# Peptides against a protein of PDB entry 5HDT: the designs that were tried, part 14

Target 1, 163 residues: chain A of PDB entry 5HDT
Amino acid sequence: MVVKTFMDMDQDSEEEKELYLNLALHLASDFFLKHPDKDVRLLVACCLADIFRIYAPEAPYTSPDKLKDIFMFITRQLKGLEDTKSPQFNRYFYLLENIAWVKSYNICFELEDSNEIFTQLYRTLFSVINNGHNQKVHMHMVDLMSSIICEGDTVSQELLDTV
Target 2, 163 residues: chain A of PDB entry 5HDT as posed
Amino acid sequence: MVVKTFMDMDQDSEEEKELYLNLALHLASDFFLKHPDKDVRLLVACCLADIFRIYAPEAPHTSPDKLKDIFMFITRQLKGLEDTKSPQFNRYFYLLENIAWVKSYNICFELEDSNEIFTQLYRTLFSVINNGHNQKVHMHMVDLMSSIICEGDTVSQELLDTV

## One batch from the design tools (peptide; made by RFdiffusion4, then SolubleMPNN)

Design b1_p10_2_s3 (from b1_p10_2, 7 letters changed)
Fold by OpenDDE base, seed 1:
Structure b1_p10_2_s3 (fold): chain B 163 residues (1-163), chain A 10 residues (1-10)
Amino acid sequence: as target 1 above (163 residues)
Amino acid sequence: MEEKFFGPKK
């Protein structure tokens, strides 16, 4: 299974990283990003998050347009964190934990549309945050948002006021 | 091995 392959791969697995590079590129295609099945899109998002983890600090996706599509896609999937009783919640948690730990959204600072991406991320997170989430979920959400605020040069007060 | 992350270099 593709999901398991990337999930179990370490950052120092250079030979495997080279072997699966083409697969990583294909997973970012419109076929997967626009897949009609919600569960498939979640799996794709988790794979993409793992890919960023594996290849850090160098993303295998070099096109700014493709990177924007990926992060907008991942952001949309995070809405699934809203229902803590969903059978897929553990995968949404995995996605959140990964992107917070790896700091993958920091890639967006080099994109022209970074403010659009961050705005959408913040709005999405604030829309799903609730008191039903456990401490770990809250921690990852805070870590994700705080990292962007603290490490970004382009994140303005105006952006923060709009969320 | 040290974990690698994205973001500005310290």
Scores: peptide ipSAE 0.353, ipTM 0.828, DockQ to the pose 0.606
Fold by OpenDDE base, seed 5:
Structure b1_p10_2_s3 (fold): chain B 163 residues (1-163), chain A 10 residues (1-10)
Amino acid sequence: as target 1 above (163 residues)
Amino acid sequence: MEEKFFGPKK
């Protein structure tokens, strides 16, 4: 299974990273990003999160447009955090934990449309955050947002005020 | 080994 392959891979597996580079690139194709199955899209998002983790601090995706598509895609998946009783919640939790720890959204600082991406991320997180979430979920959400705010000198204050 | 993560490039 592709999901298991990337989940079990560490950052120092150079030979494996090279072997699965093409697969990583293919997972970012429109075929997967626009897959009609919601569960498949969640798995794709988790794989992409793992890919960023594995290849950190260098993303294997070189196209700014592709990177934008990926992060907008991941942001859309985070909306699934709203239902804590969903059978897929554990995977949404995994996605959140991963991107918060790896700080993958910091890649977006190099993108022209970084403010758009961050705006959508903040709006999504505040949209789904609720009292039903445990402390760990809240911590990851805060860590994710704080990393961008504290490290991003380019983040518009106006953007933060409008969120 | 040391874990790597992303940060803003200035």
Scores: peptide ipSAE 0.362, ipTM 0.841, DockQ to the pose 0.845
Fold by OpenDDE base, seed 2:
Structure b1_p10_2_s3 (fold): chain B 163 residues (1-163), chain A 10 residues (1-10)
Amino acid sequence: as target 1 above (163 residues)
Amino acid sequence: MEEKFFGPKK
Protein backbone atom coordinates (compact mmCIF):
# COMPACT_ATOMS: atom_id res chain seq x y z
CA MET B 1 0.00 0.00 0.00
CA VAL B 2 2.74 2.45 0.93
CA VAL B 3 4.79 1.58 -2.13
CA LYS B 4 1.86 2.09 -4.45
CA THR B 5 0.92 5.33 -2.76
CA PHE B 6 4.22 7.00 -3.51
CA MET B 7 4.56 5.37 -6.92
CA ASP B 8 1.26 6.82 -8.11
CA MET B 9 1.85 10.27 -6.69
CA ASP B 10 3.03 13.05 -8.98
CA GLN B 11 5.18 16.06 -8.24
CA ASP B 12 2.28 18.51 -8.28
CA SER B 13 0.20 16.78 -5.62
CA GLU B 14 0.91 19.40 -2.99
CA GLU B 15 -1.80 18.36 -0.59
CA GLU B 16 -0.75 14.72 -0.73
CA LYS B 17 2.91 15.65 -0.39
CA GLU B 18 2.14 17.44 2.82
CA LEU B 19 -0.06 14.61 4.03
CA TYR B 20 2.58 11.94 3.54
CA LEU B 21 5.60 13.96 4.62
CA ASN B 22 5.75 12.28 8.01
CA LEU B 23 5.55 8.89 6.37
CA ALA B 24 8.39 9.87 4.06
CA LEU B 25 10.50 10.82 7.05
CA HIS B 26 9.71 7.59 8.87
CA LEU B 27 10.69 5.50 5.86
CA ALA B 28 14.22 6.85 6.17
CA SER B 29 14.54 5.69 9.77
CA ASP B 30 17.06 3.07 10.81
CA PHE B 31 14.17 0.69 11.37
CA PHE B 32 13.60 0.52 7.62
CA LEU B 33 17.13 1.15 6.38
CA LYS B 34 18.44 -1.69 8.52
CA HIS B 35 15.49 -4.00 8.08
CA PRO B 36 16.63 -7.64 8.10
CA ASP B 37 14.56 -8.60 5.04
CA LYS B 38 16.23 -7.68 1.76
CA ASP B 39 12.91 -7.57 -0.08
CA VAL B 40 11.62 -5.07 2.43
CA ARG B 41 14.77 -3.01 2.00
CA LEU B 42 14.20 -3.02 -1.76
CA LEU B 43 10.66 -1.74 -1.28
CA VAL B 44 11.99 0.92 1.06
CA ALA B 45 14.57 1.95 -1.53
CA CYS B 46 11.88 2.26 -4.18
CA CYS B 47 9.76 4.35 -1.85
CA LEU B 48 12.70 6.59 -1.07
CA ALA B 49 13.42 6.99 -4.77
CA ASP B 50 9.79 7.94 -5.34
CA ILE B 51 9.94 10.37 -2.46
CA PHE B 52 12.90 12.11 -4.06
CA ARG B 53 10.97 12.19 -7.33
CA ILE B 54 7.83 13.59 -5.74
CA TYR B 55 9.56 16.27 -3.73
CA ALA B 56 12.13 17.25 -6.36
CA PRO B 57 13.93 19.58 -6.45
CA GLU B 58 13.63 19.77 -2.67
CA ALA B 59 14.37 16.64 -0.70
CA PRO B 60 12.34 16.38 2.50
CA TYR B 61 15.37 15.07 4.37
CA THR B 62 17.40 17.92 5.80
CA SER B 63 20.09 16.08 7.73
CA PRO B 64 23.31 15.54 5.77
CA ASP B 65 23.97 12.39 7.78
CA LYS B 66 20.53 11.06 6.98
CA LEU B 67 20.96 11.83 3.30
CA LYS B 68 24.27 10.01 3.29
CA ASP B 69 22.67 7.02 4.96
CA ILE B 70 19.87 7.01 2.40
CA PHE B 71 22.12 7.12 -0.64
CA MET B 72 24.52 4.57 0.76
CA PHE B 73 21.45 2.43 1.44
CA ILE B 74 20.09 2.86 -2.09
CA THR B 75 23.53 2.10 -3.50
CA ARG B 76 23.65 -1.18 -1.60
CA GLN B 77 20.26 -2.17 -2.99
CA LEU B 78 21.48 -1.68 -6.55
CA LYS B 79 23.54 -4.84 -6.13
CA GLY B 80 20.30 -6.67 -6.82
CA LEU B 81 20.52 -5.68 -10.47
CA GLU B 82 23.00 -8.52 -10.94
CA ASP B 83 20.30 -11.19 -11.43
CA THR B 84 18.05 -10.34 -14.35
CA LYS B 85 15.96 -13.46 -13.73
CA SER B 86 15.06 -12.57 -10.16
CA PRO B 87 11.37 -12.05 -9.42
CA GLN B 88 12.39 -8.75 -7.87
CA PHE B 89 14.32 -7.53 -10.90
CA ASN B 90 11.49 -5.30 -12.04
CA ARG B 91 11.68 -3.40 -8.78
CA TYR B 92 15.44 -3.10 -9.06
CA PHE B 93 14.93 -1.80 -12.58
CA TYR B 94 12.38 0.68 -11.32
CA LEU B 95 14.83 1.86 -8.70
CA LEU B 96 17.57 2.34 -11.28
CA GLU B 97 15.29 4.06 -13.76
CA ASN B 98 13.95 6.40 -11.11
CA ILE B 99 17.25 7.55 -9.66
CA ALA B 100 18.73 7.98 -13.13
CA TRP B 101 15.79 9.98 -14.43
CA VAL B 102 15.28 12.15 -11.38
CA LYS B 103 19.02 12.60 -10.87
CA SER B 104 18.56 12.05 -7.16
CA TYR B 105 22.25 11.49 -6.53
CA ASN B 106 22.87 15.11 -7.50
CA ILE B 107 21.72 15.88 -3.97
CA CYS B 108 24.98 14.33 -2.83
CA PHE B 109 27.05 17.14 -4.32
CA GLU B 110 26.14 19.20 -1.29
CA LEU B 111 27.29 16.51 1.12
CA GLU B 112 30.71 16.42 2.71
CA ASP B 113 31.05 12.72 1.95
CA SER B 114 29.96 12.98 -1.69
CA ASN B 115 33.14 11.34 -2.94
CA GLU B 116 32.53 8.33 -0.75
CA ILE B 117 28.96 8.02 -1.99
CA PHE B 118 29.89 8.37 -5.66
CA THR B 119 32.78 5.96 -5.29
CA GLN B 120 30.50 3.33 -3.82
CA LEU B 121 27.91 3.99 -6.50
CA TYR B 122 30.37 3.53 -9.35
CA ARG B 123 31.91 0.45 -7.80
CA THR B 124 28.48 -1.06 -7.29
CA LEU B 125 27.31 -0.34 -10.82
CA PHE B 126 30.45 -1.72 -12.41
CA SER B 127 30.23 -4.79 -10.21
CA VAL B 128 26.72 -5.66 -11.39
CA ILE B 129 26.78 -4.47 -15.00
CA ASN B 130 27.02 -7.34 -17.47
CA ASN B 131 26.23 -8.24 -21.05
CA GLY B 132 23.05 -9.96 -19.93
CA HIS B 133 21.40 -6.67 -19.12
CA ASN B 134 19.15 -5.23 -21.79
CA GLN B 135 19.79 -1.90 -23.46
CA LYS B 136 17.46 -0.04 -21.12
CA VAL B 137 19.40 -1.10 -18.04
CA HIS B 138 22.67 -0.13 -19.66
CA MET B 139 21.28 3.22 -20.69
CA HIS B 140 20.12 4.04 -17.19
CA MET B 141 23.44 3.02 -15.69
CA VAL B 142 25.32 5.15 -18.19
CA ASP B 143 22.95 8.06 -17.71
CA LEU B 144 23.34 7.87 -13.96
CA MET B 145 27.12 7.83 -14.04
CA SER B 146 27.43 10.37 -16.84
CA SER B 147 25.19 12.87 -15.10
CA ILE B 148 27.35 12.80 -12.01
CA ILE B 149 30.61 13.03 -13.95
CA CYS B 150 29.46 15.80 -16.26
CA GLU B 151 27.56 17.93 -13.79
CA GLY B 152 29.67 17.51 -10.70
CA ASP B 153 32.38 20.05 -10.04
CA THR B 154 33.22 18.18 -6.87
CA VAL B 155 34.01 14.93 -8.64
CA SER B 156 37.78 15.01 -8.92
CA GLN B 157 39.82 13.31 -11.58
CA GLU B 158 41.56 11.42 -8.82
CA LEU B 159 38.24 9.93 -7.78
CA LEU B 160 37.53 8.87 -11.33
CA ASP B 161 40.95 7.28 -11.62
CA THR B 162 40.37 5.20 -8.51
CA VAL B 163 37.05 3.82 -9.68
CA MET A 1 3.06 19.16 -16.16
CA GLU A 2 6.77 19.66 -16.48
CA GLU A 3 8.89 17.22 -14.53
CA LYS A 4 11.36 18.61 -12.02
CA PHE A 5 14.75 17.12 -11.32
CA PHE A 6 17.67 17.55 -8.99
CA GLY A 7 20.55 19.63 -10.28
CA PRO A 8 24.08 20.03 -9.10
CA LYS A 9 24.60 22.65 -6.46
CA LYS A 10 27.80 24.47 -5.62
Scores: peptide ipSAE 0.363, ipTM 0.840, DockQ to the pose 0.844
Fold by OpenDDE base, seed 3:
Structure b1_p10_2_s3 (fold): chain B 163 residues (1-163), chain A 10 residues (1-10)
Amino acid sequence: as target 1 above (163 residues)
Amino acid sequence: MEEKFFGPKK
């Protein structure tokens, strides 16, 4: 299984990273990003998060347009955190934990539309955060948001109004 | 080896 392959891979697995690089690139194609199945899109998001983790600090995706598509896609998946009782919640949690820990959204600082991406991320997080989430979820959300605010040189007024 | 992360880049 592709999901398990990337999940079990660590950052110093150089031979495996080289072997699966082409697969990593294909997972960011429109076929997967626009897949009609919601569960498939979640799995794709988790794989993409793992790919960023594995290849850090060098993302294998170099196109600014593709990177924007990926992070807007991941942001949309985070909406699934709203239902803590969903059987897929653990995968949404994994996605959140990963992107917070790896700081993958820092890649977006290189993009022209970084403020748009961050604004959508913050709006999404604030729309799903609730008292039903455990402390770990809250911690990861705070870590993710604070990292972007503290490390960004500029933040749009729209983002500031959201925070 | 030490874990690697993404830092702020411009």
Scores: peptide ipSAE 0.359, ipTM 0.842, DockQ to the pose 0.862

Design b1_p10_2_s4 (from b1_p10_2, 6 letters changed)
Fold by OpenDDE base, seed 2:
Structure b1_p10_2_s4 (fold): chain B 163 residues (1-163), chain A 10 residues (1-10)
Amino acid sequence: as target 1 above (163 residues)
Amino acid sequence: GPLKFFGPKK
């Protein structure tokens, strides 16, 4: 399973990182990002999050357009955090925990459309955050949002109005 | 070693 392969890989697995680099690149294709199955898209998002983790601090995706597509895609998947009773919630939690810990969205600071990405991220997080989430979920959401605000030189006024 | 993560870049 591709998901398990990337999940089990650490940042020091140099030979494996090289071996699966092409697969990592293919996972960011429109075929996967636009897959009609919601569960498949979640798995793809988790794989992409793991890929960022594994290759940190250097993303294997070099195209700004592709990076934007990826982060907009991941942002859309985070909407699934709203249902804490879903069988897929643990994977949504994994996705959130990963991107918060690895700070993968910090890659977006290099993108011209960073404000759009961050705005959508914050809107999504605020739309799903609720009192039903446990402390860990809340902490990851706060960590994710605060890191971007604190480390960014500037953010859009729209984002500031949202926060 | 410690987890490597992405830092701010411009």
Scores: peptide ipSAE 0.387, ipTM 0.866, DockQ to the pose 0.840
Fold by OpenDDE base, seed 1:
Structure b1_p10_2_s4 (fold): chain B 163 residues (1-163), chain A 10 residues (1-10)
Amino acid sequence: as target 1 above (163 residues)
Amino acid sequence: GPLKFFGPKK
């Protein structure tokens, strides 16, 4: 299974990273990003998050347009955090934990449309965050948002005023 | 070693 393959791989597995690079690139194709099955899209998002983790600090995706598509796609999946009783919640948690720890969204600072991506991320997180989430979920949400605000030098004041 | 992560562009 593709999900298990990337989940079990660490950053120092150089031979495996090279072996599965083509698969990593293929997972970012429109076929997967626009897949009609919601559960498949979540699995794809988790794989993409793992790919960023494995290849950090060098993302294997070099196209700015592709990177934008990926992060907009991941952002859309985070909406699933709203239902803590969903059978898929643990995978949504995994996605959140990964991107917060790896700081994958920091890649977006190199993109022209970074403000658009961050705006959508903040809107999504604020739409799903609630007091029903456990402390770990809250911690990762805060870490994800605060790291972008504190470490970014290209975030507009307009964006800051909207959150 | 410690986990590598992404940082903002300088």
Scores: peptide ipSAE 0.384, ipTM 0.865, DockQ to the pose 0.831
Fold by OpenDDE base, seed 4:
Structure b1_p10_2_s4 (fold): chain B 163 residues (1-163), chain A 10 residues (1-10)
Amino acid sequence: as target 1 above (163 residues)
Amino acid sequence: GPLKFFGPKK
């Protein structure tokens, strides 16, 4: 229900955005980020991605620590892209497509630990990328990584070594 | 309208 609510919501739905703001904040709580069920965590990640989409260009999360937790969490979920035959692959694809298209990771440029976040993102993507992925998956992965490199002012040597 | 994106804000 929650997944469908945010998935169907438009960026121009100002009244709905205000109405569901508290729900958006609640979904980023440790309860959901640390949920023991892997499939639930994937759904949470998709919801968070949709929340970033809906509220763009302003994230509803104001705490830098919370934002770091969210993006590290999303990054961990992207590991699921490794198995193209998984029943959940379509949701992993949705997650990847969303964050690449919306450029939500650009929020991380405001964070002190941006290089850590980007490094983990790159390592994760390179660890899961394989020839079994279709052209669209590869395109989103490349778009996601390229946008960060091209738009960032400074990138750590560790990140550059990863790329 | 067009989809809004996040920019590389610092």
Scores: peptide ipSAE 0.384, ipTM 0.864, DockQ to the pose 0.848
Fold by OpenDDE base, seed 3:
Structure b1_p10_2_s4 (fold): chain B 163 residues (1-163), chain A 10 residues (1-10)
Amino acid sequence: as target 1 above (163 residues)
Amino acid sequence: GPLKFFGPKK
């Protein structure tokens, strides 16, 4: 299983990283990013998050347009955090935990449309955050948002208005 | 080893 393969892989698995590089690249294709099944898209997002983790600090995706597509895609999946009773909530939590810890969104600082990506991320997080979330979820959301603000050289007025 | 993570690139 592809999901298990990347989940079990660590950053020091150099031979495995080389072996599965082509698979990692294929997972970012439009076929998977625009898959009609919501559960499949969530699995793809988790795999992409794991790929960023495994290959950090050098993401295998180098195209600015592709990177924008990936992070806009991941941002859309985070909407699923709104339902804490969903059978898939643990996967949404895994996604949030991963991107917060790995700081994968910091890749977006190299993109011209970084402010757009961050704005959508913040709007999404604020739209789903609620008192039903446990402390760990809140912590990861805060860590994710604060890291971007603290490490960014400039923040757009639109983003400031969102926060 | 320690976890590698992403940071802003200058």
Scores: peptide ipSAE 0.383, ipTM 0.863, DockQ to the pose 0.847

Design b1_p10_3_s1 (from b1_p10_3, 5 letters changed)
Fold by OpenDDE base, seed 1:
Structure b1_p10_3_s1 (fold): chain B 163 residues (1-163), chain A 10 residues (1-10)
Amino acid sequence: as target 1 above (163 residues)
Amino acid sequence: MELKFYRKKP
């Protein structure tokens, strides 16, 4: 129910965005981010990606620490892209496509720990990239990484060591 | 599963 609600919502649905704001905030709680079920965590990540899409260019999360936790959480879920034969692969693809298209990680430029977040993202993507991925997956991975480099005013040496 | 495109993004 919740997953479908955010997936079907567009950026111009102002009344719905207001109605579901509290739910969006609650989905970023430790209960969901630390849920023991891997499939539930993937669903939560997709919901969070949709929330960033819907509320773009502003995030509904006002705490820098919470934003860091969310992006580190999403980054951890991207490890699931490694197995292209998984029944959940299409949902991992949705997550990747969404965050790449929306440029969700670009919100992190305002965070003190942006370099840590971007470094972890790059390490994760490079760890899962393989020749079994189709052209669209590769394109979204490249778009995601290139956008951060092109729009960032600073790139750490640690990040450069991963490129 | 593919994303529908929308207007706004960061």
Scores: peptide ipSAE 0.046, ipTM 0.711, DockQ to the pose 0.125
Fold by OpenDDE base, seed 5:
Structure b1_p10_3_s1 (fold): chain B 163 residues (1-163), chain A 10 residues (1-10)
Amino acid sequence: as target 1 above (163 residues)
Amino acid sequence: MELKFYRKKP
């Protein structure tokens, strides 16, 4: 299974990284990003997060348009964190933990639409935060948001108004 | 090995 393949791969496995590079590129295609099944889209998001983790600090995706699509896609999946009782919550948690841990969204600083992406991320996170979340979820949300502020030289007024 | 992560490029 593709999901297990990337989940079990570490950052130092150069032979495997080279072997599965084409698969990683294929997973970012519109076919997967626009898949009609919500659970499949969540799995795709987790795979993409793993790909960013594995290839850090150099993501294999070179197209700015593709990178924007991926991060907007991941941001949309994070809405699933709202329901703590969902059977899929653990996978949403995995997604959040991963992207916070390796600071994947810092890739977006190279994009012209970085402010749009960050604004959407912050709005999404603030919309799903609730008292049902445990301390680990809150910690990862804070880590993700604070890392972007710390790395960025400037933050848009729209983003500041959201915080 | 230490975890590699992404940073804003100079």
Scores: peptide ipSAE 0.635, ipTM 0.928, DockQ to the pose 0.874
Fold by OpenDDE base, seed 4:
Structure b1_p10_3_s1 (fold): chain B 163 residues (1-163), chain A 10 residues (1-10)
Amino acid sequence: as target 1 above (163 residues)
Amino acid sequence: MELKFYRKKP
């Protein structure tokens, strides 16, 4: 299973990282990012999160446009955190935990459209945050948002208004 | 700006 392959891979496995690089690139294709099945998109998002973790601090994706597409895609998946009763909630949790811990979104500071990405992220997170989430979910959401504020030299007024 | 990415601890 592709998901398990990336999930189980260590960051120091240089030979494996090279071996699976083409697969990592393929997973970011429009075929996967625009896949009609919501559960498939969630799995893709988890794989992409693991790819960012594995290759940190350097993402294997060299195109700024592709990076933007990926992070906007991941952001859209985070909407699934709203329903704590969803059978896929644990995978949404994994996605959140991963990207928060790795600080994956911080790579977006290199992108021209970083403010757009961060604004969408914050809007999404604030839209799904609710009192039904456990402390860990809240912690990861806060960690994800605070990391961007702390590392960012400049934050758009729109983003500040969202916070 | 220093981009900080965390690495998995052993």
Scores: peptide ipSAE 0.046, ipTM 0.708, DockQ to the pose 0.125
Fold by OpenDDE base, seed 3:
Structure b1_p10_3_s1 (fold): chain B 163 residues (1-163), chain A 10 residues (1-10)
Amino acid sequence: as target 1 above (163 residues)
Amino acid sequence: MELKFYRKKP
């Protein structure tokens, strides 16, 4: 129910965005980010990606520490892209497509720990990229990485060494 | 799944 609600919601649905704001905030709680079920964590990540899409350009999360936790959490879920034959691959694809298209990680430029977040993202993407991925997956991975490099004022040497 | 046209973050 909740995942579908955010997936189907339009950015111009102001009344619905206000109605579900409290739910969006609760989905970023430790209860969901540290949920023991892997499939639940993937659903949470997809829902968080939709929240970033719906509320763009501003996220409803006001805490820098919470934003860091969310993006580190999403980054960890992207490891699931490695297995193209997984029953959950379509949801991992949805997550990748969404965050690449929306440029969700761009909000991290305002965080003190942006370099840590981007380094972990790049390490994760390079670790899962393989020849079994179709052209669309590769395109979204490249789009995600290139947008951060092109829009960032400063990139750490460690991040540059990873690319 | 193609996403509907939405605003990209700047």
Scores: peptide ipSAE 0.042, ipTM 0.706, DockQ to the pose 0.140

Design b1_p10_3_s2 (from b1_p10_3, 7 letters changed)
Fold by OpenDDE base, seed 5:
Structure b1_p10_3_s2 (fold): chain B 163 residues (1-163), chain A 10 residues (1-10)
Amino acid sequence: as target 1 above (163 residues)
Amino acid sequence: MELKFFRKRP
């Protein structure tokens, strides 16, 4: 139910955005981010990606620490892209497509720990990239990484040396 | 917090 609600919601539905604001805040709680079930964590990551899409330009998460936790959490879920034969692969693809298209990680430039988040993202993407991925997966990975390099006033030299 | 660099849906 919740996953479908956020997936189908658009950016202009102000009444719906206000109604579901409390739910969006609860989805970023430790209860969901540390949920023991892997499939639940993937669903939570997709919902969080949709929340960033829906509430843009104003993310409902006001805490820098909470935003860091969310992006580190999303980054951990992207490891599931490695297995192209997984029954959940289409949902990992949805997560990647969404965050690449929206440029969701670019909110991290306002965080003190941006370099840590971006470094962990790039390490994760490079660890899962393989020849079994179709061209669309590769393009979304490249788009995600390129947006951070091009729009970041300061990307760490360590990050640049990995590209 | 505001997203400065996001792509808004058309």
Scores: peptide ipSAE 0.036, ipTM 0.695, DockQ to the pose 0.163
Fold by OpenDDE base, seed 3:
Structure b1_p10_3_s2 (fold): chain B 163 residues (1-163), chain A 10 residues (1-10)
Amino acid sequence: as target 1 above (163 residues)
Amino acid sequence: MELKFFRKRP
């Protein structure tokens, strides 16, 4: 129910955004980020991606440490893109498409640990990218990485060396 | 920094 509500919500629905704000905050709790079930963690990542989409240009999360935890968590879920035959692949695709289109990771530029987050993202994407992915998956991966390079005034040399 | 508006899929 909750997952579908966020997926179907329009950004112009201010009354609905206010109603679900508390739920959005609770979804970023350690209970969900450290959930033992991998399919639950994927659903949580999709919900968090939708929250960033709905509340753009500003996320409802005020803590820099919490934002870091969320993006490191989303990055870990992107490892599931490797298996194109997985029953969950369509949800991994949804996650990738959403975060690439919205440019959700650009919020991380204001974080002290932005270089760590971006380095882990790039390492993850390069570890899972393969010839079994269709053109759309490749496009979204490239769009995500290129947006960070183009908008980052201070991309670390270590990050550039991973490209 | 400008996050793009991603409206509902048709």
Scores: peptide ipSAE 0.039, ipTM 0.710, DockQ to the pose 0.114
Fold by OpenDDE base, seed 4:
Structure b1_p10_3_s2 (fold): chain B 163 residues (1-163), chain A 10 residues (1-10)
Amino acid sequence: as target 1 above (163 residues)
Amino acid sequence: MELKFFRKRP
């Protein structure tokens, strides 16, 4: 239910965005980010990606530490892209497609720890990318990485060394 | 630097 609600919501639904703001904040709680079930964490990541899409260009999360936690959490979920035969692969694809299309990680440039977040993202993507992925997966991975390189004022040498 | 501002992804 919650996953579908955020997935179907558009950015112009101001009354709905206000109504679900508290739910969006709760989804970023440690209860969800540290949930023991892998499938629950993937669903949470998809919801968070949708929240970033819905509230763009601004996230409803005001804490820099919370934003860092969320993006590090999303990055950890992207490891699930490695197994193309996983029953959950389509949801990992949804996550990737969403964050690449929205350019959600670009909000991290406002964070002190942006270089850590981007480095971890790139390491993750390069660790999972393989020739078994279809062209769309490759495109979204490239789009996600390229947006950070092209729009970032500064990229760490460590990040550049991964490219 | 701007996040995509579209109602829905394509």
Scores: peptide ipSAE 0.035, ipTM 0.695, DockQ to the pose 0.129
Fold by OpenDDE base, seed 1:
Structure b1_p10_3_s2 (fold): chain B 163 residues (1-163), chain A 10 residues (1-10)
Amino acid sequence: as target 1 above (163 residues)
Amino acid sequence: MELKFFRKRP
């Protein structure tokens, strides 16, 4: 039910955005981010990506530490893109497509640990990218990485060494 | 910071 609610919601639904704000905040709790089930963590990541889409350009998460935890969590889920034959692949694709299109990681430029987040994202994407991915997956990966390089005032040497 | 606005997924 919750996943479908956020997927179907648009940015103009102000009354619904207010109603579901507490649910959006609750989904970023350690209970969900550290859930033992991998499929539950993927569903949580998709919900969080939809939350960033719906509340753009501002996230409902005001804590820098919580934002870091969320983006590090989303980045860990992107490892699931490696297996193109997985029954969950379409949901990993949805996660990638959403965050690349919205430019959700660009919120991280305001965080002290932005370089750590971006480095971990790039390492993850380069570790999973393969010739079994279709052109759309490759485009979303490139769009995501290029957006961060183009909008960053400074790219760290560690990030450059990853690219 | 410019996030893209869209109502639904592309």
Scores: peptide ipSAE 0.035, ipTM 0.697, DockQ to the pose 0.109; fails the geometry check

Design b1_p10_3_s3 (from b1_p10_3, 6 letters changed)
Fold by OpenDDE base, seed 3:
Structure b1_p10_3_s3 (fold): chain B 163 residues (1-163), chain A 10 residues (1-10)
Amino acid sequence: as target 1 above (163 residues)
Amino acid sequence: MKLKFYRKRP
């Protein structure tokens, strides 16, 4: 299973990283990003998060447009954190934990539309944050938002108004 | 081994 393969792979598995590079590139295709099944899209988002983790500090995706599409896609999936009782919540948690831990969104600083991506991320996180989330979920949300502000030399007024 | 993560490039 492709999902399990990336999940179990560590950052030091250089031979395996090379072996699965082509698969990683194909997982970012429109076929997967625009898949009609929401559970499939969540699995794709988790795989993409794992790919960013495995290949850190250099993501295998080189196209700025593709990177924008990926991060906007991941941001849309984070909306699923709102329903803490969903059978898929553990996968949403995994997605959040992963992107917070490896600071994947720091890739977006090199993109022309970084402010748009960060604004959408913050709006999404604030829309789903609630008192039903456990401390770990809150911690990862705060860590994710704080890391972006700390790494950024400048933040747009629109982003500041969202925080 | 220390975890690698993404940073803003200077």
Scores: peptide ipSAE 0.614, ipTM 0.921, DockQ to the pose 0.894
Fold by OpenDDE base, seed 4:
Structure b1_p10_3_s3 (fold): chain B 163 residues (1-163), chain A 10 residues (1-10)
Amino acid sequence: as target 1 above (163 residues)
Amino acid sequence: MKLKFYRKRP
């Protein structure tokens, strides 16, 4: 239910965006980010990705610490891309496609810990990239990484060493 | 995916 609500919502739906704002904020709570079920965490990550899409260019999350937690959380979910035969692979693909297309991680440039977030993202992506991924998966991974390199004012040497 | 806005640096 909730997953579909955010997935189907358009960026121009201002009244709906206002109506679901409290739900969007609630989905970023520790209850969801630290949920014990892996499949629930994946659903939460997809919802968060959709929230970033819907509210772009501004996220409804105003706390820098909360934003960091969310992006570190999303990054951890991307590990699920490694197993191309997983029943949840298509949902991991959706997550990847969304965040790559929206350039969601670019909001992290406003965060003090941006380099940490980007480093973890790159390490994660490079750890899961394999020859079993189709061209679309590779494209989204490259798009996600390239956007950060191209649009970042400063990239750490550690991040550059991963490229 | 169709977007009106996406995140990028100015």
Scores: peptide ipSAE 0.053, ipTM 0.724, DockQ to the pose 0.486
Fold by OpenDDE base, seed 2:
Structure b1_p10_3_s3 (fold): chain B 163 residues (1-163), chain A 10 residues (1-10)
Amino acid sequence: as target 1 above (163 residues)
Amino acid sequence: MKLKFYRKRP
């Protein structure tokens, strides 16, 4: 299973990172990002998050357009955090935990559309945050939002309006 | 090893 392969890989597995690089690139294709099945898209998002983790601090994706697509895609999946009782919640949690932990959204600062990406991220997180989430979920959401604000030297008025 | 993570580049 591709998901398990990347999940079990660590940042020091240089030979494996090289071996699976082409697979990592393939997983970011429109075929996967636009897959009609939402559960498949969630699995893809988790794989992409793992890929960012494994290859940190240098993501294997070089195209700014592709990176934008990936982060907009990941952001859309985070909406699934709303239902804590969903059978898929553990995967949504894993996605959130991963992107917060490795600060993958910091890649977006180099993108032309960084403000759009961050705005959509904040809007999404604010839409799903509720008191039914456990402490870890809240922690990761806060860490993710705070990290972006602290790392960024400029914030758009649009982003400020969403905060 | 310490976790590697992404940072804004200068």
Scores: peptide ipSAE 0.615, ipTM 0.922, DockQ to the pose 0.886
Fold by OpenDDE base, seed 1:
Structure b1_p10_3_s3 (fold): chain B 163 residues (1-163), chain A 10 residues (1-10)
Amino acid sequence: as target 1 above (163 residues)
Amino acid sequence: MKLKFYRKRP
């Protein structure tokens, strides 16, 4: 139910955005981010990506520490893109497509640990990129990485060592 | 409607 609610919501649904704001905040709790079930964590990541999409350009999460936790969490889920034959691959694709499309990681430029987040993202993407991915997957991965480089004033040495 | 997306704040 919750997954479908956010997936079906668009950016101009102002009344619904207000109605579900508290639910959006609750989904970023440690209970969900540290859930023991891998499939549940993927669903949570997709919901969080939808929340960023819906509320763009202003995410509803105001705590820098919480934002860091969310982006580190999403980054960890992207490792699931490695297995293109997984029953869950289409949901991992949805996650990638969403965050690339709305450029959600650009929020991280406001965080003290932006370099850590971007480095971990790049390491994760480079670790999962393979020849089994179709052109759309490759495009979204490249778009995600390129957008961060283009938006940033400089690239850290650690990030350069990863590229 | 144009898609809204996140940008680095100046």
Scores: peptide ipSAE 0.613, ipTM 0.922, DockQ to the pose 0.882

